# Ledger of designs, part 260: peptides against a protein of PDB entry 6GMG

Target 1, 331 residues: chain A of PDB entry 6GMG
Amino acid sequence: DSDDRVTPPAEPLDRMPDPYRPSYGRAETVVNNYIRKWQQVYSHRDGRKQQMTEEQREWLSYGCVGVTWVNSGQYPTNRLAFASFDEDRFKNELKNGRPRSGETRAEFEGRVAKESFDEEKGFQRAREVASVMNRALENAHDESAYLDNLKKELANGNDALRNEDARSPFYSALRNTPSFKERNGGNHDPSRMKAVIYSKHFWSGQDRSSSADKRKYGDPDAFRPAPGTGLVDMSRDRNIPRSPTSPGEGFVNFDYGWFGAQTEADADKTVWTHGNHYHAPNGSLGAMHVYESKFRNWSEGYSDFDRGAYVITFIPKSWNTAPDKVKQGWP

## One batch from the design tools (peptide; made by RFdiffusion4, then SolubleMPNN)

Design b2_p20_6_s3 (from b2_p20_6, 11 letters changed)
Fold by OpenDDE base, seed 5:
Formats: sequence, structure tokens, C-alpha cells
Structure b2_p20_6_s3 (fold): chain B 331 residues (1-331), chain A 20 residues (1-20)
Amino acid sequence: as target 1 above (331 residues)
Amino acid sequence: GRIPDSLADRYNAEAARAAS
């Protein structure tokens, strides 16, 4: 299905990007031009601009996930994911609401569940946790110190995450980050790492043993965040797309958006970088395009998805793939 | 395991569905 995927060619390190163009309220460009921007803005290691390697270009070529992949340094595992779900709203709407005209009960329940998720609050929770983690990382020179700091921070804030098991993705995320262990990365020094955020949109109805209705209209009970912590169990996410509801209809498997570590306090002003599809310049899909979207554009998602998770991972502070400020488009 | 790709142009697909 992706046999026509092609790795974008190398771009000269000093080549400046062409201007981005507006698209759907976003800044859009072809993947090759994004590589140019990436090299100018995000490629820096220890303050030195770098050419995107062949490996990185190959990662990028996978589409939306590729953007997150190249900037995070690893294929997304999505283990440390957060969301916000309004249980009361969900229950009340199910009890007092009614299906729209022509809407089945299953479709109604799926829609209500989808609408009960709050993307902004989910994002805020992830940012909150990332901030706590960054404080814990700041002066920790081994994992034990990091974990101790983290527990203290959580206790001070009376955060329910303090009750998580030591084996929880929350506590194990750092040690499971490849770049943390790399000599030119973290070198096993937490203080050389920082927490970063990306988002994944996906379909809830992925249980193949469940009803067809859930696969078509969503599973209202799936991928809800745990109360207090906001953690989402992503273990059941197998990148299975929504089932068609009519002949000829098809849905895509997921969408990924890269946020990084922007410090902009206003969520609406944050920039999310994502791609449309894998790079197939000689195929039917065509060249991959990269979009830089404001949060509103990103969080709107598509009908293909009824879940949004905000995931925390780590990158070395020496990388500039997650700067404090991201400028939309070019120049 | 196979690395999952972005499988389609979501923007065009969504627009097409919305227009139908």
C-alpha cells in the first residue's frame, strides 16, 4: 500500500526555503521545502546547523507520523498519553439527549463520547505534566535523582500521578527513550533532556471483537483518561481506521501533530506541525506536504478520528527540534 | 513489524466527504 513511498532527496544545508502558502488557515509547503526550513531552524545540534540525514528524511517521508518521528528522534510509541474527558457531560447527554434525525443509537453514543473529550484541557494537562517533568529533570544527573524529584513535585502538587506504579509509562518514559542513552544525547543524564509533546488523532472503535456499530461510529468507553491522572491507556491502539459506514467510504489510520516545547501560554497561538500523507511524488497520492497549523486547526481533527491524545516524550536539550517559539510558515 | 504510514490525503478526503 505504501510501496510508492520515496525518501525525499537531500537539500543543501544553506538552501533557504521558499515561502509557505496558506491552506485551510494553515501554512503549507511541500516536504522538500520543509526540509529546507528544518535545516535552517530546527536542525541544530549544540547550536550547530545540520543537514537532515538520509535516515531522518526517510522517517519524514512517512507523512504526519514522519514529522513527529524526525523531530522526536524515535517512532512514536504513545505510551505516555493524556486526555480530558467530561464524564458528567457524557452521562447527562446520554440520559437526557436524543439521537439526531437519521442517527442511530450507536452513532449518537459515539458522537456524544467524542464531544465529551476536551482537546484543550487534554493539551493543558500534558503541558502541566511536561512542566513538572522538566523541573524534575533540571538538576538531576541520574535517573534516581530524576524520579525522586518527580515524586516530590507530584506530592507538592497533590497530583494523582504520584500514585502510579514505578513501572508505569509515566515513570519509565525517560529510561525508555533512546536519545537519553545516547552519548551525544542525554548520555544518561536527565538534566540534558527535556520533555516534549506531540498529539495523535485516532479511532476509538478498534476492537475487532466488538460490534460493527462501535467500529463504525466509535466505542464510547474506549481510550478514556483515568480520573485524576489524565493518563490514557494506548495499548489497544493498533492504528486501525474507522470502518466505512457506506460503500466507497474510507478513513485514514491516524494523524500526528508535533508541538515540541513551545512556551506560548495561549493554546490558540501554539503551532502544530504535521503532514498529509507519505511522500509519493511518483504515485497517486503525490508529494507529501507539511502543514504548520494553529491549535484550533489541529484540534479540529477529521471525521476519521474520535480520539485525541497528547503524548509526552523526551529529547536532548541540545536538539533544536522543539524550540520555545515556533514561527508559522516562511519567511 | 511494518511501520505504519499516513495512508491518504486527509484534507482532500475530508473536503470531499463534506461536499457530498
Scores: peptide ipSAE 0.026, ipTM 0.678, DockQ to the pose 0.078
Fold by OpenDDE base, seed 2:
Structure b2_p20_6_s3 (fold): chain B 331 residues (1-331), chain A 20 residues (1-20)
Amino acid sequence: as target 1 above (331 residues)
Amino acid sequence: GRIPDSLADRYNAEAARAAS
């Protein structure tokens, strides 16, 4: 029960982290120790270390979403999301493939759809778009200049995103970012902002009006990226978990992983930071743990989810929550 | 390998949004 959630206590600014420990190929630590690392590595504003505020600790305490929340500065809206889906593979497998022994038709279709997504290509698309956005931001001192730059960049690359409506999440994302408007943030100056990336894993079968089978095994048609742009309509994501397939079974509603703005060209070497659950040190779940995973470990996901999206948002360049390089664990 | 079943608990997204 979320009522057991507790805000982690403040950590002294000079407190160094204890060593992380390996866990299933990840670097793992308790949330309190992550706060220590965060203060040493990611807390910098205008080059100065900051103690994680009570508000930020409160955000962090919500688990995996809390990691993205504290580093992005806002609760994830997930509006600017990208993925990659192989339509031909999906159609061919449905036509020529057959359910496994004991697998229902709905389960088969859901599995085939899940397997038709390419996490790496989805991530690469998001990185590509983020790069375009960053170029558009670089010398733009008002939103109009940013948008003009963005359109020019897209035209130069013959990118289908150039055809998006001005009100689309793609073009409106910057203006809808609170930190863009803050005096100590962007101060309405696009050149003070940079694009960052996080990922969300979630369940496709969230439509309550659909069949129970889709809710249990996935909706093959839900949350597919638009051809050309790679944009995923996330408007129907209501954080509804997968329906149980057997009595007593339960699934998590989502998972979030923070990437930021790492410059590592090899996707497999990028680091993704995420949490296991809300912080409940006195509850049954126990203390929140934070994991730093390589892309392969992050992208593989869990059976709780059949969709992965890679989302772009913005943070002030003065923040150090999205450095060029991220190292797993400590030291 | 999978992270232990401690991940199996739901996140209270509604509460999180209210707290933002």
Scores: peptide ipSAE 0.024, ipTM 0.679, DockQ to the pose 0.339
Fold by OpenDDE base, seed 1:
Structure b2_p20_6_s3 (fold): chain B 331 residues (1-331), chain A 20 residues (1-20)
Amino acid sequence: as target 1 above (331 residues)
Amino acid sequence: GRIPDSLADRYNAEAARAAS
């Protein structure tokens, strides 16, 4: 489905970016210009700028997922995902609410479920957990020490995550991170790693054995977070897009947004980096563009999606792909 | 396996849908 995909060419390490352009309240630029910015701002390994490698440029060329891929260092597995769902709101709206004029019952239930997710609370939960993980990482020089620290932190906060199985994505995420094991990465030293966050938007109605209505309007029961932990089972996310509700209508498979490890306390002021589509400069879709959006722009999402998850992974502290402060656009 | 990619310009698509 990406026959026209092309790997962006290399950019000289010393080439400065052109100014970004405003687009839908975001800062927008073409992918090659983002590579220039990335090399100047985010490419640093142990304090030294790096040219984006051909492999990294190839990852980036896949579009929105490519932005997260190149900055996290691995293709998103989405196993450690968090969200917030208001069960009381959902039940109350189903009981006491009514479909809008012209809205089917299935459409109403799908909409109510979508609206019962709180993107800000989901993001805050991920940040909370990432903070706990970072504290556990700080003075741990082996995985055992990290896990012990993590359990102690969770116990002190009376967090339900303390009851997760040892094989849970929550506890296994670090050891399953390739950069943790690399000599020039974590080198099996947790204190050399830090937790980072990205977000995925996707469609709930992906079960091909379910009703057509669920595939068109959403599955109200799918991809809900577990109470107490906020963990979302992502195993049934197969990147299947929403089904058309009318002839000629089409929807996109997913969207990814990179947050990293920003320390900005106000969620509304955080910056999310994402792409529009795979890079096809000679194809019908055209060149890939990269956007830097504030949280309100990112979390708004699109009608293509009715679920948002906030995912935690890890990168070496020596990388600068997840700085404490991110500036929107250029200069 | 095959690596999934984003298939369309979502911003333009959303704008078109919002206008209809």
Scores: peptide ipSAE 0.025, ipTM 0.667, DockQ to the pose 0.077; fails the geometry check
Fold by OpenDDE base, seed 3:
Structure b2_p20_6_s3 (fold): chain B 331 residues (1-331), chain A 20 residues (1-20)
Amino acid sequence: as target 1 above (331 residues)
Amino acid sequence: GRIPDSLADRYNAEAARAAS
């Protein structure tokens, strides 16, 4: 029950983390210990280490989304989302493949659709776009300059994103970022901001007006990226979990993973930070745990989800929540 | 492998904020 959620207590600024614990190839720790690491590694504003505020600890306590929330500075809007979908593979498998033993037609189609997404290509697309945006940001001192730079970059690469309109999440994302407008943030100066990435796993079959089969096994047509751009329309994502396929079965609503702005070129070596659930130390769920996973562990996902999106947002360069290099675990 | 029992439930933070 969400009523059991508790804000983790403050940790002394000089408190060093306890060692993380290995867990299924990941590094795992309790939320309080993550706060300690966060203060030592990620808390810096203008080069100065900061204690995680009560507000930030409150955000963090919400679980996996809380990790992204505290590091991005805002609750995820998920508007600028990318994915990669192999349409030819999907069509071919539907035509020439067949359901597995005991698999219904709807289950087969849902599975084929899920398998037609490429998490790595989706991530790479987001990184590509983030790089373009960062180049557009770096010497732009007003939004107009940023937008002009962005269009030039896209034109040079013959990128279909150049055809998006001004109100598109792609072009409006910066102006809609609260930290961009803050005096001690971007202060309306694009060159003080940088693009960062997080990922969301969620369920495609969220349309309550659709068939029960789609809600149970996925909607093969939902949340596909637009050809050319890779943009995913996330407007229909209402955090509705997968419907049970058998009595007693239950699924969770989403998973979020924080990547930030790591420069590691090998996707497999990138580190993704995420939480299990809201912090409920005195409840049935227990204390929140934070995981630092390699891309393979993150992108594998769970049966709860059949979609993955890689989302771009922005943070001030003065924040250290998205460093070039992220070390897994502690020490 | 799947994280055991840790993904039993996740709180919708957006809903909570809307209620506050």
Scores: peptide ipSAE 0.026, ipTM 0.682, DockQ to the pose 0.346

Design b2_p20_6_s4 (from b2_p20_6, 9 letters changed)
Fold by OpenDDE base, seed 2:
Structure b2_p20_6_s4 (fold): chain B 331 residues (1-331), chain A 20 residues (1-20)
Amino acid sequence: as target 1 above (331 residues)
Amino acid sequence: GRVPDSLKSLVNQYGQEAAS
């Protein structure tokens, strides 16, 4: 259980980070050192660096989700999620492919479904939409102006998102962002906000009413993006982990990676920040570690998960938690 | 390279607690 979770102590504002260490193509450090980096690089509000507050340190202590939490300013809601799925590949492989030796039909179908997702295209779709949103946010000083701009942008690009309902997470995401309403945040001014991206890895077979095979090997039909829009209905994601396939086997519920608003055009060069587990320095899990991974390392995921979504949310432009450029490691 | 399997099972197993 999480009873051993501890909030990392405060770090002096001017304390510089120790060097990160390479770890399987990633830059790795202990959570306390990440706090030091965060204070030097990402903490700035209105151009002034800030000490990470106790509340923020507590959020961070929850592990991978904590990294996204502290940088986005809210616990991830995951409502505005995008992915890319190759339906033709999926159908063709199911029809013409065969289970591997020792692979059950359910396992085969689950694997084929997983392999039919394109992480890079999903990420690119999210970036495309975030760009459209950012243009719509520009010079929009109320929500109505933002929405009008957004519709115009979508119409100009002949984007299927233009047909989404007004109540869709796509259109309601901004108004549902707490920092948008905060005086020192957006102050209800869309032009003070910017779109940012994070990613979630999770398990498709979460339906308890479904077959045990789907819970063990994945639900091929679950969490697919809608054609044209790329939107994924995340309403059925309950953070339920994959079911064990053998005695003693266990899987974790999710992984989160923070991208923010990097402008690097090459997806392979983008940096994703994530944590391994909740901070338990005196427990069996040990101290939380933070990783800065390139896209390839992040998008590979783990066997615990068969879905990846790229989620858009918003932060105030005055925050520096989503800079244009993220440097991997320290220095 | 990939993260060792021993670390895969450690990916924020109890992160859902934060949502409650």
Scores: peptide ipSAE 0.027, ipTM 0.684, DockQ to the pose 0.419
Fold by OpenDDE base, seed 1:
Structure b2_p20_6_s4 (fold): chain B 331 residues (1-331), chain A 20 residues (1-20)
Amino acid sequence: as target 1 above (331 residues)
Amino acid sequence: GRVPDSLKSLVNQYGQEAAS
């Protein structure tokens, strides 16, 4: 399906990016120019600029997921995912609301479920948890110390995550991060790591054994966060796109947005980096473009998706792929 | 501003499968 995918060529380390173009409230550029920016701004390892390697360029070439891949250092597993769902709103709208003119019952229920997710609250929950994790990491020099610190922090905040099983993605995420174990990464020292956030948009109606209506209009019960923790079970997300509702209609499989570890308190001012599609300069899709969007532009999503998850992973503090401040566009 | 509908079709249609 990605037969036309091409790895972008290497860019000289000192090549400066061309100006980004404004595009409906976001900054946009071609992938090669993003590589130039990345090398100038995000490539630093232990304070030194790095040329994006061939492997990293290959990762990036996969599109939106590639942006998250190259900046997080691993392909997204999406195991530690958070969201916010207003159960009371959902129940109330189903009980007291009515389908719009021409809207089927299944379409109505799917829409109401989608609208019952709060992207901002989901993002804030992920940031809250990431903050707790970062405090637990700060002075921990082994995994045991990290886990003890984490449990103490959660207990102090009366957070439901303290009741998660030791094998839960919440507690196992650090040990399962390749860069944590790498000598030039964390070197098994939690204090060398920091929590980072990315987001995934996807379709809820992925169960092939369910009704066609759920595949077309969404599964209202799928991918809801657990009460108290906000954790979303992502095990059933197999990147299956929404089913067409009319002949000739097609939907895409997912979208990924990279946030990292920005410290901007106002969610609306945070910057999310994402790509449009895999890099196919000689194919029908064309060259990959990279977007730097404000939260409003990112969280709005597309009709292709009815779920958004905010995922926590870890990177070495020596990497500059997740700076505390991200500037939109260039210059 | 809103992203045009024409760009929706350009979203990552053929992304790599997620790791299990």
Scores: peptide ipSAE 0.025, ipTM 0.676, DockQ to the pose 0.277
Fold by OpenDDE base, seed 5:
Structure b2_p20_6_s4 (fold): chain B 331 residues (1-331), chain A 20 residues (1-20)
Amino acid sequence: as target 1 above (331 residues)
Amino acid sequence: GRVPDSLKSLVNQYGQEAAS
C-alpha cells in the first residue's frame, strides 16, 4: 500500500526555503521545502554545499525513517541502542499499584512498564556514550587504535561498557558503518568519523509466541536496557506494530527522530527532525511533511509505541548532517 | 495539548497508519 510513494523532485541548489510553519511547538514544512533547507544547511561535504541526490531524495521519501536515513547515510540498523529503565519504580508500582477503572491487569502492567522508562535519561546515556566514542575517535587513525582508546576511556570512567564482548554492537558499530569504509567518507580512518544519535519509537509486544495481551498492551519485560551499560537488545525488534485492541484500530510500527550531534546541553532545547509518512503527493496520504520538534515534543511519542531507544551510529566529519547547532524552522 | 492531525495519523514507509 506504499505504491503511491514518490521520490520528491530535485530542488535547485540555490533555492532558499519557504518559511516553516509553527505547529504546537514544532516547525513544520513539506518535504520539498525541507530538501531546500537541507541543501542550504546540512548538505555540505567538505564545506561545500551539495544538491540532494536522487538516491537521497528517494531515501527521504520513506517518511520518518527517511529523515534519519538521508542524514545518517544508511538505513537504520538500530544495533547500538540505549535506554533508561527504573526497575525499582516498576517493581514498586506493580506491587503497590492497581489497575485503573476498566484497565486490565495486562494493560496495567504494560502501562507501568512504559512509564518506567525515562526518555531523558536514555537520551543522556546515549550522549554520554557518544562523547566517549568521539574522544576515542579523535586521534585514532585505525580501528585498533580506536578500540584501545575506547577501552581506556571506559576504564577511566568505570563504565560497564568496558566489559562488553569484542563482538558487541558497541565495539563493532564503527567497522559496520558503510561510510567509515568509503573513500570519501572515513576511508578507514576513525578520526574522520563522529558519533551521532537518532531515536526510534516502537512497540514492545512483538513476540508472536507470547500472549495476545502482551501484543495489545505491551510486554513489560521486553527491550529493557541492561543494567550498568544501558544497552538495549534490539534484535527482536522486527517493526511489528501494536495489535489492535478494538475493531478498526491500527497502529504504526515505528517512528524515527534525527538528533545528530547537537551540543546543546539542555535536552529540552535540542531539536529532533522527523517525518509524518512516506511522500505520496498524488495519493490519499498526500505530501510528506517534515517536523523539527523539541525534545519534549519528540519524546512524548504516541500510543502506538511503548519503547523509545536512542541509537548511536557514525557519519564522516566532512558531512554537515549533524551540526553542533540545529535551528528550528526557517529562517 | 492538541496534536496536529498530520501527527495524529502517522504512516511509516510501509503504509501503516495509526491514530494517536
Scores: peptide ipSAE 0.025, ipTM 0.668, DockQ to the pose 0.132
Fold by OpenDDE base, seed 3:
Structure b2_p20_6_s4 (fold): chain B 331 residues (1-331), chain A 20 residues (1-20)
Amino acid sequence: as target 1 above (331 residues)
Amino acid sequence: GRVPDSLKSLVNQYGQEAAS
């Protein structure tokens, strides 16, 4: 019950974290200890450590989305999302494959669709686009300059994103970022901002007007990336969980993982920070835990989800919530 | 591998409210 959510207490600025513990190849800790790490490592504004504010602690307390929220500075809008889908693989498997023993046709099609997404290529696409955006931001001191730079970069790379509408999430993302407009943030200066990445796992079968089979086993046609651009229309994602396939079965609504702006070229070595659930130390769910996972652990996902998207947003360069290097765990 | 018990619930209140 979400009514049991509690805001974690403040941690002294000089409080060092306790060691993280390994868990299924991840580094795990309780939310209060993550706050300690966050204050030591990620809290810096203009090079100065900051105590996590009550507002930030409240954001964090919302669970997996809270980790992305506190580090990005805003609740995820998920508008600028990328993925990779192998259409040929999908068609081939549908044509030449067959349901497994006990697997329904709908379940088979849903599974084949899920398996036709390539998380690594999706992540790679997002990183590619983020890099282009960062180059466009570097010396742009107004939005017009940024947009001009962006278009030039896209043209040079013959990127299909150059054909997107001016009002598309791709071109409007910066102007729609609150921290870009803040005096202590970007102050309307693109060169003070940088692109960052987070990921969302969610369920494809969210259309209540569709068949029960799609809600149970996935909608093979939903949330596919557009050819060429890799953009995913996230407008129909309403955080609706997978429908139960058997009595007593239940699924969760989503998972969020924070990547930021790591420069590690090997995707497998990148670190993703995420939470398990909202903080309910006195409730049935218990205290919130924060996990730092390698890409393979993150991208594997859960049966609750059949889609993964990699989303680009922006933060001020003066923030240290998205450093070039992220160390897993503590110390 | 199996999903840890601690990861079986990723529900958050704000996410549900935002979707409404």
Scores: peptide ipSAE 0.024, ipTM 0.670, DockQ to the pose 0.338

